# Ledger of designs, part 33: peptides against a protein of PDB entry 1BH9

Target 1, 89 residues: chain A of PDB entry 1BH9
Amino acid sequence: FSEEQLNRYEMYRRSAFPKAAIKRLIQSITGTSVSQNVVIAMSGISKVFVGEVVEEALDVCEKWGEMPPLQPKHMREAVRRLKSKGQIP

## One batch from the design tools (peptide; aimed at target 1 N7 Y12 L70)

Design b2_p24_6_s3 (made by RFdiffusion4, then SolubleMPNN; from b2_p24_6, 12 letters changed)
Fold by OpenDDE base, seed 5:
Structure b2_p24_6_s3 (fold): chain B 89 residues (1-89), chain A 24 residues (1-24)
Amino acid sequence: as target 1 above (89 residues)
Amino acid sequence: SEELEALRQALAMAGQLALELLRQ
């Protein structure tokens, strides 16, 4: 693996959403309180999702023949493609 | 490094998008 790949993984590994924000967001959707374990689980799922979006965006960037860093247009296109593939709703 | 910071920024953007999608 390249140093770039390792660095990306390391940044991904160390990244995290604020638990309070995740809790509030979930509760805004469900309309009820949620446990810490639910927050932890959803945080993990969200992290995986973010990782998938970033990887798709990197693929978009490369396919467009563009150089890093990623731009908002890559992220938007990544989301569009993942929706088209049925990977996300 | 600049590359590491760029990756961090990309993850931040992805996080923002994820949160926005969840709000919709």
Scores: peptide ipSAE 0.073, ipTM 0.575, DockQ to the pose 0.704
OpenDDE base, seeds 1, 2, 3, 4: peptide ipSAE 0.050, 0.038, 0.047, 0.063; ipTM 0.534, 0.526, 0.523, 0.530

Design b2_p24_6_s4 (made by RFdiffusion4, then SolubleMPNN; from b2_p24_6, 13 letters changed)
Fold by OpenDDE base, seed 2:
Structure b2_p24_6_s4 (fold): chain B 89 residues (1-89), chain A 24 residues (1-24)
Amino acid sequence: as target 1 above (89 residues)
Amino acid sequence: SEELEALKQALKMASELAFEQLRS
């Protein structure tokens, strides 16, 4: 790992969605209360998902000849590409 | 680095498995 790469990974590793926020979001979609285990599971899945999107966005940024930080346009393009490749719904 | 690439691949695999679980 380069220092920059390691730092990026550490930021990702240390990041986490607040349980309360995840719970509220899920409940806003389902219309019903959800258990703590559901929140924990969804939190983990969401972190993995975001990690993949960010990875793709970084690739987009680089291929466009641009420098960090990531911008909304990179994220939008990343999602488009991941959908095109069938990696996300 | 090779380690970072391996990590990215693992992340990709994990996300794919997660989505498959959600669809089942």
Scores: peptide ipSAE 0.044, ipTM 0.500, DockQ to the pose 0.069
OpenDDE base, seeds 1, 3, 4, 5: peptide ipSAE 0.037, 0.035, 0.077, 0.042; ipTM 0.497, 0.493, 0.546, 0.503; seed 4 fails the geometry check

Design b2_p24_7 (made by RFdiffusion4)
Pose (drawn by RFdiffusion4):
Structure b2_p24_7 (pose): chain A 89 residues (1-89), chain P 24 residues (1-24)
Amino acid sequence: as target 1 above (89 residues)
Amino acid sequence: TTEEFKHDWNMAAELLGLPPLDFD
């Protein structure tokens, strides 16, 4: 395999949101503070959401006869399709 | 590429109103 397949996997494996921002974002909405578990769970779910959007946008870029990197028009279009399939809020 | 991966994923995270991802 290529150095890139390996490096693409490593990034996938360890990419994660910083807990501090996830927590401040959530607690700045509930007013109450929140738990370690809530932050981790919210990070896991958000990573899956990011995954679905990039995966879907990559498909649009592919079908429009274009190549990566993903452009803004791809993200927004992907969002519209995911909402139609009703798979993202 | 590694730069494209970071770019695509952080663009999606920003669109969802989330902080930047850490890859380290």

Design b2_p24_7_s1 (made by RFdiffusion4, then SolubleMPNN; from b2_p24_7, 12 letters changed)
Fold by OpenDDE base, seed 5:
Structure b2_p24_7_s1 (fold): chain B 89 residues (1-89), chain A 24 residues (1-24)
Amino acid sequence: as target 1 above (89 residues)
Amino acid sequence: SMEDLRHMYNLAAAMLGLPELDFS
């Protein structure tokens, strides 16, 4: 871990999606109210998902011999790779 | 879609301290 990686990890660890936003999003999909526990669970899952995509994208960027910041092509490739691994649907 | 990528990145950037991207 570089200092930069550690700093990103700490920021990631301390951060979370706003509960209200997650609640609204879920309810827009389900069409009904959701419990606090569902919001908490989905917030955590979403955080993990975002982290995994960014981690994979950074790996793609590095493996392609390129430097940050990330570009859309890195994100697209990351999603593709995660899908191929069965990590995401 | 590009919109989906932008949305995902914006969320990630806010949480991970990454720089904003210009998708234009």
Scores: peptide ipSAE 0.052, ipTM 0.613, DockQ to the pose 0.111
OpenDDE base, seeds 1, 2, 3, 4: peptide ipSAE 0.050, 0.029, 0.030, 0.032; ipTM 0.622, 0.549, 0.590, 0.561

Design b2_p24_7_s2 (made by RFdiffusion4, then SolubleMPNN; from b2_p24_7, 8 letters changed)
Fold by OpenDDE base, seed 5:
Structure b2_p24_7_s2 (fold): chain B 89 residues (1-89), chain A 24 residues (1-24)
Amino acid sequence: as target 1 above (89 residues)
Amino acid sequence: SVEDLKHEYNLAAELLGLPPLDFE
C-alpha cells in the first residue's frame, strides 16, 4: 500500500470517539445507563465500523473517477455496497 | 455482554492491524 494509505491508517489508528458521546448515544437508544467498559467496547467497535465504511467510500470515490474529499453520495454508496456484500446487516 | 463486545473488537482489530482493547 502507498504512503498516503499509511498516513490515513495512522490517523485512523490514533482517532477515537469520545466516551461521553458514545455513552449518550447508547443511552438514547437503550433508555438505560451503561457501564464504562461497555462504552469502551462500543467505542472501539464503532471505530472499526466507521473505518470499514470510509475505506469502501474511498474505493467508490476512486472508481467513480472522482477526487477527495468524500461526499455524502460516496458514503451512501459505500453503505449500499457493504450491505450487498453482507458486511453490514 | 462486555466480554462479547471485547472479543468482537479484538477480532476486528487483529484483521485491521489495530491494537487490542484493554478493559479496566
Scores: peptide ipSAE 0.050, ipTM 0.588, DockQ to the pose 0.041
OpenDDE base, seeds 1, 2, 3, 4: peptide ipSAE 0.022, 0.050, 0.023, 0.033; ipTM 0.504, 0.587, 0.512, 0.561; seeds 1, 3 fail the geometry check

Design b2_p24_7_s3 (made by RFdiffusion4, then SolubleMPNN; from b2_p24_7, 11 letters changed)
Fold by OpenDDE base, seed 2:
Structure b2_p24_7_s3 (fold): chain B 89 residues (1-89), chain A 24 residues (1-24)
Amino acid sequence: as target 1 above (89 residues)
Amino acid sequence: SREDLIHMYNSAAKLLGLPDLDFE
């Protein structure tokens, strides 16, 4: 890892979705209360998902010959590419 | 691990009636 990569990784590692927010979001979709374990699972997979999208977006940005910060167009393209690769539904 | 988290989600998804995820 370069210093920049390591710094990004550390920031990512320290980041987390608030449990309350995740719980509210899930409940808004399901219409019912959910257990703590469900919240934990969803929080984890959501973090992984965001990480993968950001990684792809950084690749898009680089391949387009552009410089950070990431823009919405990079994120949209990242999602499109990940779908094309079958990495996300 | 990533695989563990995906498994956890899928288990939760089944419980909640949500679609499962298939990440490669």
Scores: peptide ipSAE 0.087, ipTM 0.653, DockQ to the pose 0.043
OpenDDE base, seeds 1, 3, 4, 5: peptide ipSAE 0.083, 0.042, 0.085, 0.079; ipTM 0.649, 0.577, 0.651, 0.635

Design b2_p24_7_s4 (made by RFdiffusion4, then SolubleMPNN; from b2_p24_7, 10 letters changed)
Fold by OpenDDE base, seed 2:
Structure b2_p24_7_s4 (fold): chain B 89 residues (1-89), chain A 24 residues (1-24)
Amino acid sequence: as target 1 above (89 residues)
Amino acid sequence: SREDLKHEYNLAAKLLGLPELDFE
């Protein structure tokens, strides 16, 4: 476990989606008001989702023989792979 | 602490569907 990986996770752990932004986004889709618990749940799910994509992208970057930081091409490939695995719709 | 962070990382790895990590 490298120091770089630990530092990256630390940054991830400290990151969070603003509740207000999440609430607005959900409400724009549902067309109705949502509870605080829904916002909290969706925020958590979203963070996990982003984490999964980033982890896959890091794997892509490594497998392509490239070095961080991640680039858009890594993210695009990550999403493609996760879809192929059935992990995301 | 760093040890606490490693522990948390391992738990997060499970949530992300990643293999358990071995920390040296």
Scores: peptide ipSAE 0.021, ipTM 0.419, DockQ to the pose 0.050
OpenDDE base, seeds 1, 3, 4, 5: peptide ipSAE 0.021, 0.021, 0.021, 0.021; ipTM 0.411, 0.435, 0.433, 0.433; seed 4 fails the geometry check

Design b2_p24_8 (made by RFdiffusion4)
Pose (drawn by RFdiffusion4):
Structure b2_p24_8 (pose): chain A 89 residues (1-89), chain P 24 residues (1-24)
Amino acid sequence: as target 1 above (89 residues)
Amino acid sequence: TVEELAEAYAMAADIAVETFLELV
């Protein structure tokens, strides 16, 4: 395998949102503070969401006869399709 | 590439934040 497959995997494996921002974002909406578990769970769910969007946008870029990196037009278009499939809020 | 993927994730993460704020 390539250095890139390996490096792409490592990034996948360990990419994660900083807990501090996830927490401040959530507690700045509930007013109440929140737990360690809520922040981790929210991070895990958000990572899957990011995954679905990039995966879907990569498909649009592929079908429009274009190549990565993903452009803004790909992200927004992907969002519209995911909403139609009703798979993202 | 890994650089392109990092950019894609950053863009998708903004969408996740906007979607979260819309839900509340």

Design b2_p24_8_s1 (made by RFdiffusion4, then SolubleMPNN; from b2_p24_8, 11 letters changed)
Fold by OpenDDE base, seed 4:
Structure b2_p24_8_s1 (fold): chain B 89 residues (1-89), chain A 24 residues (1-24)
Amino acid sequence: as target 1 above (89 residues)
Amino acid sequence: SVEDLKEAEKMAAEIWIETLKELA
């Protein structure tokens, strides 16, 4: 990664989804209310997930000879690669 | 830029939602 790409990745690594937003998303998917502890756990998992996807996407972008910002094609390829590596389900 | 980060976050969120649906 270039220094700029690394800095961008670090920003995502440090970020976390707002608790309220995570709760709303989970409830929307499950159709039922979830506990605060579940939200906390999912928030942590979300942070790791986003970091891994963005890191891989930045790598894809660089290997394709392109520069940020990331595009949907980079994200799609990143997910495919991470699934292949067993990094994400 | 901040705008680039917001767009990336949006894309990541969509992927995350899809992943959660597959696990549920």
Scores: peptide ipSAE 0.171, ipTM 0.710, DockQ to the pose 0.494
OpenDDE base, seeds 1, 2, 3, 5: peptide ipSAE 0.037, 0.033, 0.031, 0.093; ipTM 0.455, 0.457, 0.451, 0.556

Design b2_p24_8_s2 (made by RFdiffusion4, then SolubleMPNN; from b2_p24_8, 9 letters changed)
Fold by OpenDDE base, seed 3:
Structure b2_p24_8_s2 (fold): chain B 89 residues (1-89), chain A 24 residues (1-24)
Amino acid sequence: as target 1 above (89 residues)
Amino acid sequence: SVEDLKEAIRMAAEIFVETLLELF
């Protein structure tokens, strides 16, 4: 891995979604209360998803000849590409 | 930067929610 890739990974690894926010978000979707284990599981899955989208977005940014920080257009394009690859719904 | 990453994560999280809703 390049130094840049390692640095991004380290920053990503240290990031986290607040448990309370995840809990509220899930509850808003499911319409019912959720256990701590569900919050933990969803937090982990969400972080992996975010990491994959950000990675794709950085690739988009590079391919468009642009420099970070990422912009909404990069994120939207990343999602479109991941969907076309069948990597996300 | 750390702040740039935070913003990217925020945007991705919003898209994640939208994606999840498509599964329901």
Scores: peptide ipSAE 0.048, ipTM 0.543, DockQ to the pose 0.602
OpenDDE base, seeds 1, 2, 4, 5: peptide ipSAE 0.029, 0.029, 0.046, 0.033; ipTM 0.496, 0.501, 0.530, 0.518

Design b2_p24_8_s3 (made by RFdiffusion4, then SolubleMPNN; from b2_p24_8, 10 letters changed)
Fold by OpenDDE base, seed 5:
Structure b2_p24_8_s3 (fold): chain B 89 residues (1-89), chain A 24 residues (1-24)
Amino acid sequence: as target 1 above (89 residues)
Amino acid sequence: SVEDLKEALRMAAEIWIETLLELF
């Protein structure tokens, strides 16, 4: 892989969703409070998911013969492709 | 760029939120 890909991964690796935001989101969906461990687990799952979508979107961008930055259309297409592959529900 | 990646992550997070809503 390229130096650019490595650099992107390093930025991704250092990034994280704020615990408060994840907690609020889960509570909004479930309607109940959640433990710290649940927040940690969901934070990790979310990070992995975002990474997979971004990687797919970058592939979409390249295959469409377009240049960065990623646009909403790339992200939406990435999700559609991942769903068709059965990678996400 | 770093800023482009941040924007991509933001967009992906929004999609993740929508996906979560579909799962529950």
Scores: peptide ipSAE 0.063, ipTM 0.527, DockQ to the pose 0.651
OpenDDE base, seeds 1, 2, 3, 4: peptide ipSAE 0.060, 0.036, 0.038, 0.065; ipTM 0.513, 0.483, 0.475, 0.552; seed 4 fails the geometry check

Design b2_p24_8_s4 (made by RFdiffusion4, then SolubleMPNN; from b2_p24_8, 12 letters changed)
Fold by OpenDDE base, seed 3:
Order: sequence, then structure tokens, then C-alpha cells
Structure b2_p24_8_s4 (fold): chain B 89 residues (1-89), chain A 24 residues (1-24)
Amino acid sequence: as target 1 above (89 residues)
Amino acid sequence: SVEDLQQALAMAGEIWIETLKELA
């Protein structure tokens, strides 16, 4: 791996959603209380999802001949492409 | 059901925690 790849991985690894916010969001959808392990699992899944979108957005940015940081247009196009590929609903 | 989903997610959380321990 390149130094840039390692740096991006480290930033990704250290990132996380606040547990309290995730818990409140899940409970608002389910209408019932959820366990700590449910919050942990959903937090992890959400992190992976964001990672996939960002990866696609970086690819879009590169293919358009542009440089980071990512812009909203890259994120919107990434979501569109992932939907067309059937990778997200 | 919602209860079944919560149980499945709880199990997934346990697996996630154990995986993190192995990788740390």
C-alpha cells in the first residue's frame, strides 16, 4: 500500500458515528428500545456503507479528471452509480 | 419481526466485537 492509502485507511478506521445518535435513530424507526450490541452492529454497517459511497465518489472524482476533496456532485453521482449497479436500493 | 431482527443484530454485534479484539 502507498502512504496515501495507509493514511486514508487510518482516518477511516478512526471514524465512527456517535452511539447515542445511532440508538435514537434506530428507536425512532423500530418504535422500541434496542440493545447495545444492536447499536454496535448498526454503527458498523453504517460505517461500511459510508465507506463504499466514498470509495465510489473518489472513483468518480478521478474519472472526471478532478482532485479531492470530494464535493457534493461526486457524492450524488456515486449514489446514482451504486443504485444503477444494484449495490444499494 | 422487529424482535427477530433485533436478535440477529445483537448476534452480529457480538461477532463484530470479537473480530475487533482479534484484529487489535
Scores: peptide ipSAE 0.063, ipTM 0.560, DockQ to the pose 0.027
OpenDDE base, seeds 1, 2, 4, 5: peptide ipSAE 0.039, 0.035, 0.048, 0.036; ipTM 0.449, 0.487, 0.481, 0.471

## One batch from the design tools (peptide; aimed at target 1 F17 L25 I45 V50)

Design b2_p25_3 (made by RFdiffusion4)
Pose (drawn by RFdiffusion4):
Structure b2_p25_3 (pose): chain A 89 residues (1-89), chain P 25 residues (1-25)
Amino acid sequence: as target 1 above (89 residues)
Amino acid sequence: SAFEKALSAVFDYAFDLLMEAAEEA
């Protein structure tokens, strides 16, 4: 396999949101503080959401006869489709 | 609920980061 397959996997494996921002974002909405578990669970769910958007946008870029990197028009279009399939909020 | 509001905010934040990366690309 290529250095890139390996490096693409490593990024996938360890990419994660910083806990500090996830926590401040959530607690700045509940007013109350929140737990270590809530932050980690929210990070896990958000990573899946990001995954679905980029996976879906990659499909739009592919079907529009274009190549990566993903452009803004791809993200928004992907969002519209995911909402239609009702798979994202 | 409070949970759904918090989760929606996390999703909006994550999507904004994707839009920022896409604009830079």

Design b2_p25_3_s1 (made by RFdiffusion4, then SolubleMPNN; from b2_p25_3, 9 letters changed)
Fold by OpenDDE base, seed 3:
Parts: C-alpha cells; sequence; structure tokens
Structure b2_p25_3_s1 (fold): chain B 89 residues (1-89), chain A 25 residues (1-25)
C-alpha cells in the first residue's frame, strides 16, 4: 500500500478538518452563529465519514484487483456502496 | 432542516478534500 497517501488520510481522521472551515460552512447555511459544541460534533462526524469512505475505497481497490494509491474512481464507488448499504446518508 | 443541510454540506466538504488528495496521487 502507499504509506504516504494513507498517512495523509490518517491525518484527516485524527485531527478532522480545520474548525474555522467547518464553522463557516455551517454558519453559511444556518445564517446564525454556531456553538463550539456543534462544530466539535460536526468535526467528529467528518472524522467517522473519512474513515468509512477510505476503508470502503480500499476494499473497492482490492476487489477490482488494483493496487494503491487510491484514485477518485475508488472514492466515488466507495460512497455509492456505502449509501447503498445505508451506512452513510 | 438547516442542521440536516449543514450535515450534508460537511459530508460534501469532506469528500471534496478526499477527492483532492486522491487526484494528487
Amino acid sequence: as target 1 above (89 residues)
Amino acid sequence: SAMEKALQAVYDFALEQLMEEAEKA
């Protein structure tokens, strides 16, 4: 496996995305200020999502008889399968 | 609801970041 690529994905899983970006994203939709707890919750959800997509994408890559690094096509197929299985909305 | 839309936006944002990383490989 491509250790370098997996290390980058693990970085997202551990630290989540920048809180400022998540906060701005939520506030752009709600139109009001968002509490720190909501940002923390959404950040946690994003960590879980990243982990599930990467795990499924690795499975897709393996089942297709391909080798890492993961490509956009693996990510797209992973999301499709996870939605089909009801694991993500 | 607004929070449901926000949740979906977070998923979309996360996926966009993953796709960007995948395109670099």
Scores: peptide ipSAE 0.554, ipTM 0.888, DockQ to the pose 0.854
OpenDDE base, seeds 1, 2, 4, 5: peptide ipSAE 0.549, 0.546, 0.551, 0.531; ipTM 0.888, 0.887, 0.887, 0.887

Design b2_p25_3_s2 (made by RFdiffusion4, then SolubleMPNN; from b2_p25_3, 12 letters changed)
Fold by OpenDDE base, seed 5:
Structure b2_p25_3_s2 (fold): chain B 89 residues (1-89), chain A 25 residues (1-25)
Amino acid sequence: as target 1 above (89 residues)
Amino acid sequence: SKMDAALQAVFDFALEKLMEEAERL
């Protein structure tokens, strides 16, 4: 598959999860203030998650006999498979 | 727990953003 797309996703992964957004999201669930360390941890987990989904989605795309770029349907199927494998909650 | 729910929400958010990016690419 395209090295270009993987590179773009790597760059995206580095910038798409600003601390402010993560903090607001967590606080909307917990109803209380969240520490900086928790935000940092959740941000890191998000980046790891994205990487795993993309990797699985590439495999899905290939197994379906399709060509890049990755589409939302590949991402959705990737998540299903990762959950089935117990690799993500 | 709330923290588990928060983690799930973070994953959902990340996936949503990833899918939006996939539409763009």
Scores: peptide ipSAE 0.563, ipTM 0.897, DockQ to the pose 0.783
OpenDDE base, seeds 1, 2, 3, 4: peptide ipSAE 0.543, 0.555, 0.551, 0.551; ipTM 0.890, 0.894, 0.894, 0.893

Design b2_p25_3_s3 (made by RFdiffusion4, then SolubleMPNN; from b2_p25_3, 9 letters changed)
Fold by OpenDDE base, seed 5:
Structure b2_p25_3_s3 (fold): chain B 89 residues (1-89), chain A 25 residues (1-25)
Amino acid sequence: as target 1 above (89 residues)
Amino acid sequence: SKMEKALQAVFDFAYEQLMKEAEEA
């Protein structure tokens, strides 16, 4: 793929989810207050997750003989493959 | 554990955002 297209997807890996949303999500599960460090850690691992999914999706896209932009079908297949490989829960 | 469930929820959230962006591409 072109450098331009790859640069666009790099933005997915670099983007941060809103800390407030992450905090609320975690607290809805734990039922207790969470520290800023926990939110930061969860945000960080989320970026890693996004990066892995996008990279796998690009591989899927290429293997299917298709070109960006990535479509939902690429993302779904990427997650399926990563789960089967044990790379994501 | 609760933290494992929280992590999974965060991943689910991230996945939903990726799907949303892919649908809008």
Scores: peptide ipSAE 0.557, ipTM 0.898, DockQ to the pose 0.894
OpenDDE base, seeds 1, 2, 3, 4: peptide ipSAE 0.548, 0.553, 0.548, 0.547; ipTM 0.894, 0.896, 0.894, 0.895

Design b2_p25_3_s4 (made by RFdiffusion4, then SolubleMPNN; from b2_p25_3, 12 letters changed)
Fold by OpenDDE base, seed 5:
Structure b2_p25_3_s4 (fold): chain B 89 residues (1-89), chain A 25 residues (1-25)
Amino acid sequence: as target 1 above (89 residues)
Amino acid sequence: SLMDKALQAVFEFALNQLLKEAEEA
C-alpha cells in the first residue's frame, strides 16, 4: 500500500483515546476509582493495540486482494488472527 | 483478574472506535 494511505492510519494511532471514557471503563470493572497514571498507561496500551490491529488489517486487506480504505471486515478478521496468534487477549 | 477484565474492556472500546472509523471511511 502507498505511504500516504498508511500514514493516515498512523495518524489515527497517534491520537489519544478520551481519558474520561477509559477511566469510566476501568472503574465499571473494578468498582473503584483509578489513578490518572493508570488511565494514562491504559491509554498507551490502547494505542499499541490499535496499531497492531491496523497493521494486521492492512495485511488482511492486501492478502484478500483488496484496496484501502480498511473496512470493518478487515478489522474483524485482523482481531481474529491476532487472537489466534496470542498477540491480543 | 480485574486487570485482565479492564484490559479487555479497553481493547473492546478501542476496537469499537476502529470499527466506527472504518465504517465512516
Scores: peptide ipSAE 0.450, ipTM 0.860, DockQ to the pose 0.837
OpenDDE base, seeds 1, 2, 3, 4: peptide ipSAE 0.425, 0.429, 0.427, 0.435; ipTM 0.850, 0.852, 0.851, 0.855

Design b2_p25_4 (made by RFdiffusion4)
Pose (drawn by RFdiffusion4):
Structure b2_p25_4 (pose): chain A 89 residues (1-89), chain P 25 residues (1-25)
Amino acid sequence: as target 1 above (89 residues)
Amino acid sequence: TTQLEEALLALQEEALTLLEEAAAS
């Protein structure tokens, strides 16, 4: 395999949101503070969401006869499709 | 429970904003 397959996997494996921002974002909405578990769970769910959007946008870029990197028009179009499939909020 | 659901939606909206900003780069 290529250095890139390996490096793409490593990034996938360890990419994660910083807990500090996830927490401040959530607690700045509940007013109350929140738990370590809530932050981690929210991070896990948000990573899946990001995954569905990129995966879906990669498909649009592919079908529009274009190549990566993903452009803004791909992200918004993907969002519209995911909402139609009703798979994202 | 409702506040946490709203917080999750807001988090996902922020994640999408970051993706759009990265795509614009």

Design b2_p25_4_s1 (made by RFdiffusion4, then SolubleMPNN; from b2_p25_4, 12 letters changed)
Fold by OpenDDE base, seed 5:
Structure b2_p25_4_s1 (fold): chain B 89 residues (1-89), chain A 25 residues (1-25)
Amino acid sequence: as target 1 above (89 residues)
Amino acid sequence: SEKLEEALKALMEKAYQELLEKAAE
């Protein structure tokens, strides 16, 4: 879809988890405290991830011959494809 | 770190779930 269509989902990319929430999530898994820089990095990666999923989902939507707005099925397929491409873990 | 990677995956999963919720609106 056009750049305009991507812009409609800019709000998705603008969203961010609170640093405290990210920190808690990381620490719950690692079992140790994490630095502010790690939290910032994780926040940035998350934003990039969201953008990539949305972009892929729009591509899926278009390839399926459908029109926006994106539906959950587009998001699900997008993640599957990104994983298949090795773009996301 | 494998644990940091696991944490990243968890964060991505959380973001993914939020995308699903928004797409369902």
Scores: peptide ipSAE 0.605, ipTM 0.912, DockQ to the pose 0.813
OpenDDE base, seeds 1, 2, 3, 4: peptide ipSAE 0.569, 0.594, 0.586, 0.578; ipTM 0.902, 0.909, 0.907, 0.906

Design b2_p25_4_s2 (made by RFdiffusion4, then SolubleMPNN; from b2_p25_4, 12 letters changed)
Fold by OpenDDE base, seed 3:
Parts: C-alpha cells; structure tokens; sequence
Structure b2_p25_4_s2 (fold): chain B 89 residues (1-89), chain A 25 residues (1-25)
C-alpha cells in the first residue's frame, strides 16, 4: 500500500452507514421489510462498493489533471469506468 | 441484481459526503 492508499483507507474505515438508514433505504427499494442480518450484509457490501468507486474516482480526478476534493463528475465517470470493466453491473 | 445496484448507488452519495467530512478533519 502506498501512503496515499493507506490514508484513503483510514478515512474509509472511519466512515459508516447507520443501520436504521440502510434498513429504510433497502425497504424503500424492495418494498418489503428486511432482517437485521440483511442490513448487516448490505451495509458491508455497500461500504466495499463505495470504497472501490471512490478509489476509481480519485484516479479519474488525477488523470484529468484535477485536484481533490472529488466532484460529482468524477464519481459519475468512475461508475462508468467500473461498469466498462465489469466490476459493477 | 438491479435492486442491489440501486441500493449501492444510493448509498454512494451518503458515503461520499461522510468521507469528505472525515478528510476535512
């Protein structure tokens, strides 16, 4: 790990999704209630996903010759690139 | 799964805000 990667990881590690918020969000999408275990699983998967997107976005930002903080355009481009790589649907 | 993707993408915005807040410390 580079120092940059390590720093990003620490910021990422400290962030978290409130269980209640995750539960409500999932339920709004599925239209049904979800168990605590589902919330825990989705929370973990979501965090990993976000981490990957953010890392890709930072790469985009750099490649475009721009400086942090990330902007919506970087995030959108990151998602597009990850889709093209088959890393996300 | 499309539903899973939707949930993950929706969470992206929230996580992004949290990460930026933490990075600003």
Amino acid sequence: as target 1 above (89 residues)
Amino acid sequence: SSKLEEALLALMEKAYEELLALAAE
Scores: peptide ipSAE 0.035, ipTM 0.524, DockQ to the pose 0.307
OpenDDE base, seeds 1, 2, 4, 5: peptide ipSAE 0.032, 0.034, 0.028, 0.028; ipTM 0.508, 0.514, 0.507, 0.507

Design b2_p25_4_s3 (made by RFdiffusion4, then SolubleMPNN; from b2_p25_4, 11 letters changed)
Fold by OpenDDE base, seed 3:
Structure b2_p25_4_s3 (fold): chain B 89 residues (1-89), chain A 25 residues (1-25)
Amino acid sequence: as target 1 above (89 residues)
Amino acid sequence: SEKLEKALKALMEEALKKLLEEAAK
């Protein structure tokens, strides 16, 4: 599919995970402070996750005989498939 | 860590919500 769409989501992915927000989310679950390195690692993993979802969603879109832009249904189906494949928890 | 894994899953859920919001625009 369109490389341009992938680029749009790439740019989105880069800005969607502010460090402070990630830190707060982690700490809300762990109940304790987390190191900078943990936040960095979690941020990186999350960004990879987003990329994988988008990639899978594009595949879904194509397999359904549809064209970009991606719709929520593509994203939801992508996640289902990735879970089925064991690629995401 | 069990808690860190839980945190990661939560972070993924949040990321997905953001993706859905973006796709809905």
Scores: peptide ipSAE 0.547, ipTM 0.894, DockQ to the pose 0.878
OpenDDE base, seeds 1, 2, 4, 5: peptide ipSAE 0.535, 0.536, 0.546, 0.545; ipTM 0.890, 0.889, 0.894, 0.893

Design b2_p25_4_s4 (made by RFdiffusion4, then SolubleMPNN; from b2_p25_4, 13 letters changed)
Fold by OpenDDE base, seed 3:
Structure b2_p25_4_s4 (fold): chain B 89 residues (1-89), chain A 25 residues (1-25)
Amino acid sequence: as target 1 above (89 residues)
Amino acid sequence: DEKLQEALLALQQKALEELLREAEE
């Protein structure tokens, strides 16, 4: 697999969930303030979700007899499969 | 809380959108 692409996704997982932005999003939906621990928990769950999608997408890519880098079609198929398995809503 | 669940789903949707952008680069 492409180490470069995997590194890029890893960097995304680290930086794409800034606490301040997550807090604002949650509060915009709930209409109330949320604790730091809630923000941390939500961030963690979201990162796990991303990891599951990427893992499934890599499996899709392999099963289709294709090589990395991952393409949008792999991501879309991964989501469909995970929903079918009941692993994501 | 249903609102928190809604917020989580929103976060996950945004994450998917970003993953797609990364895959297109």
Scores: peptide ipSAE 0.504, ipTM 0.880, DockQ to the pose 0.828
OpenDDE base, seeds 1, 2, 4, 5: peptide ipSAE 0.494, 0.499, 0.496, 0.491; ipTM 0.877, 0.877, 0.879, 0.877

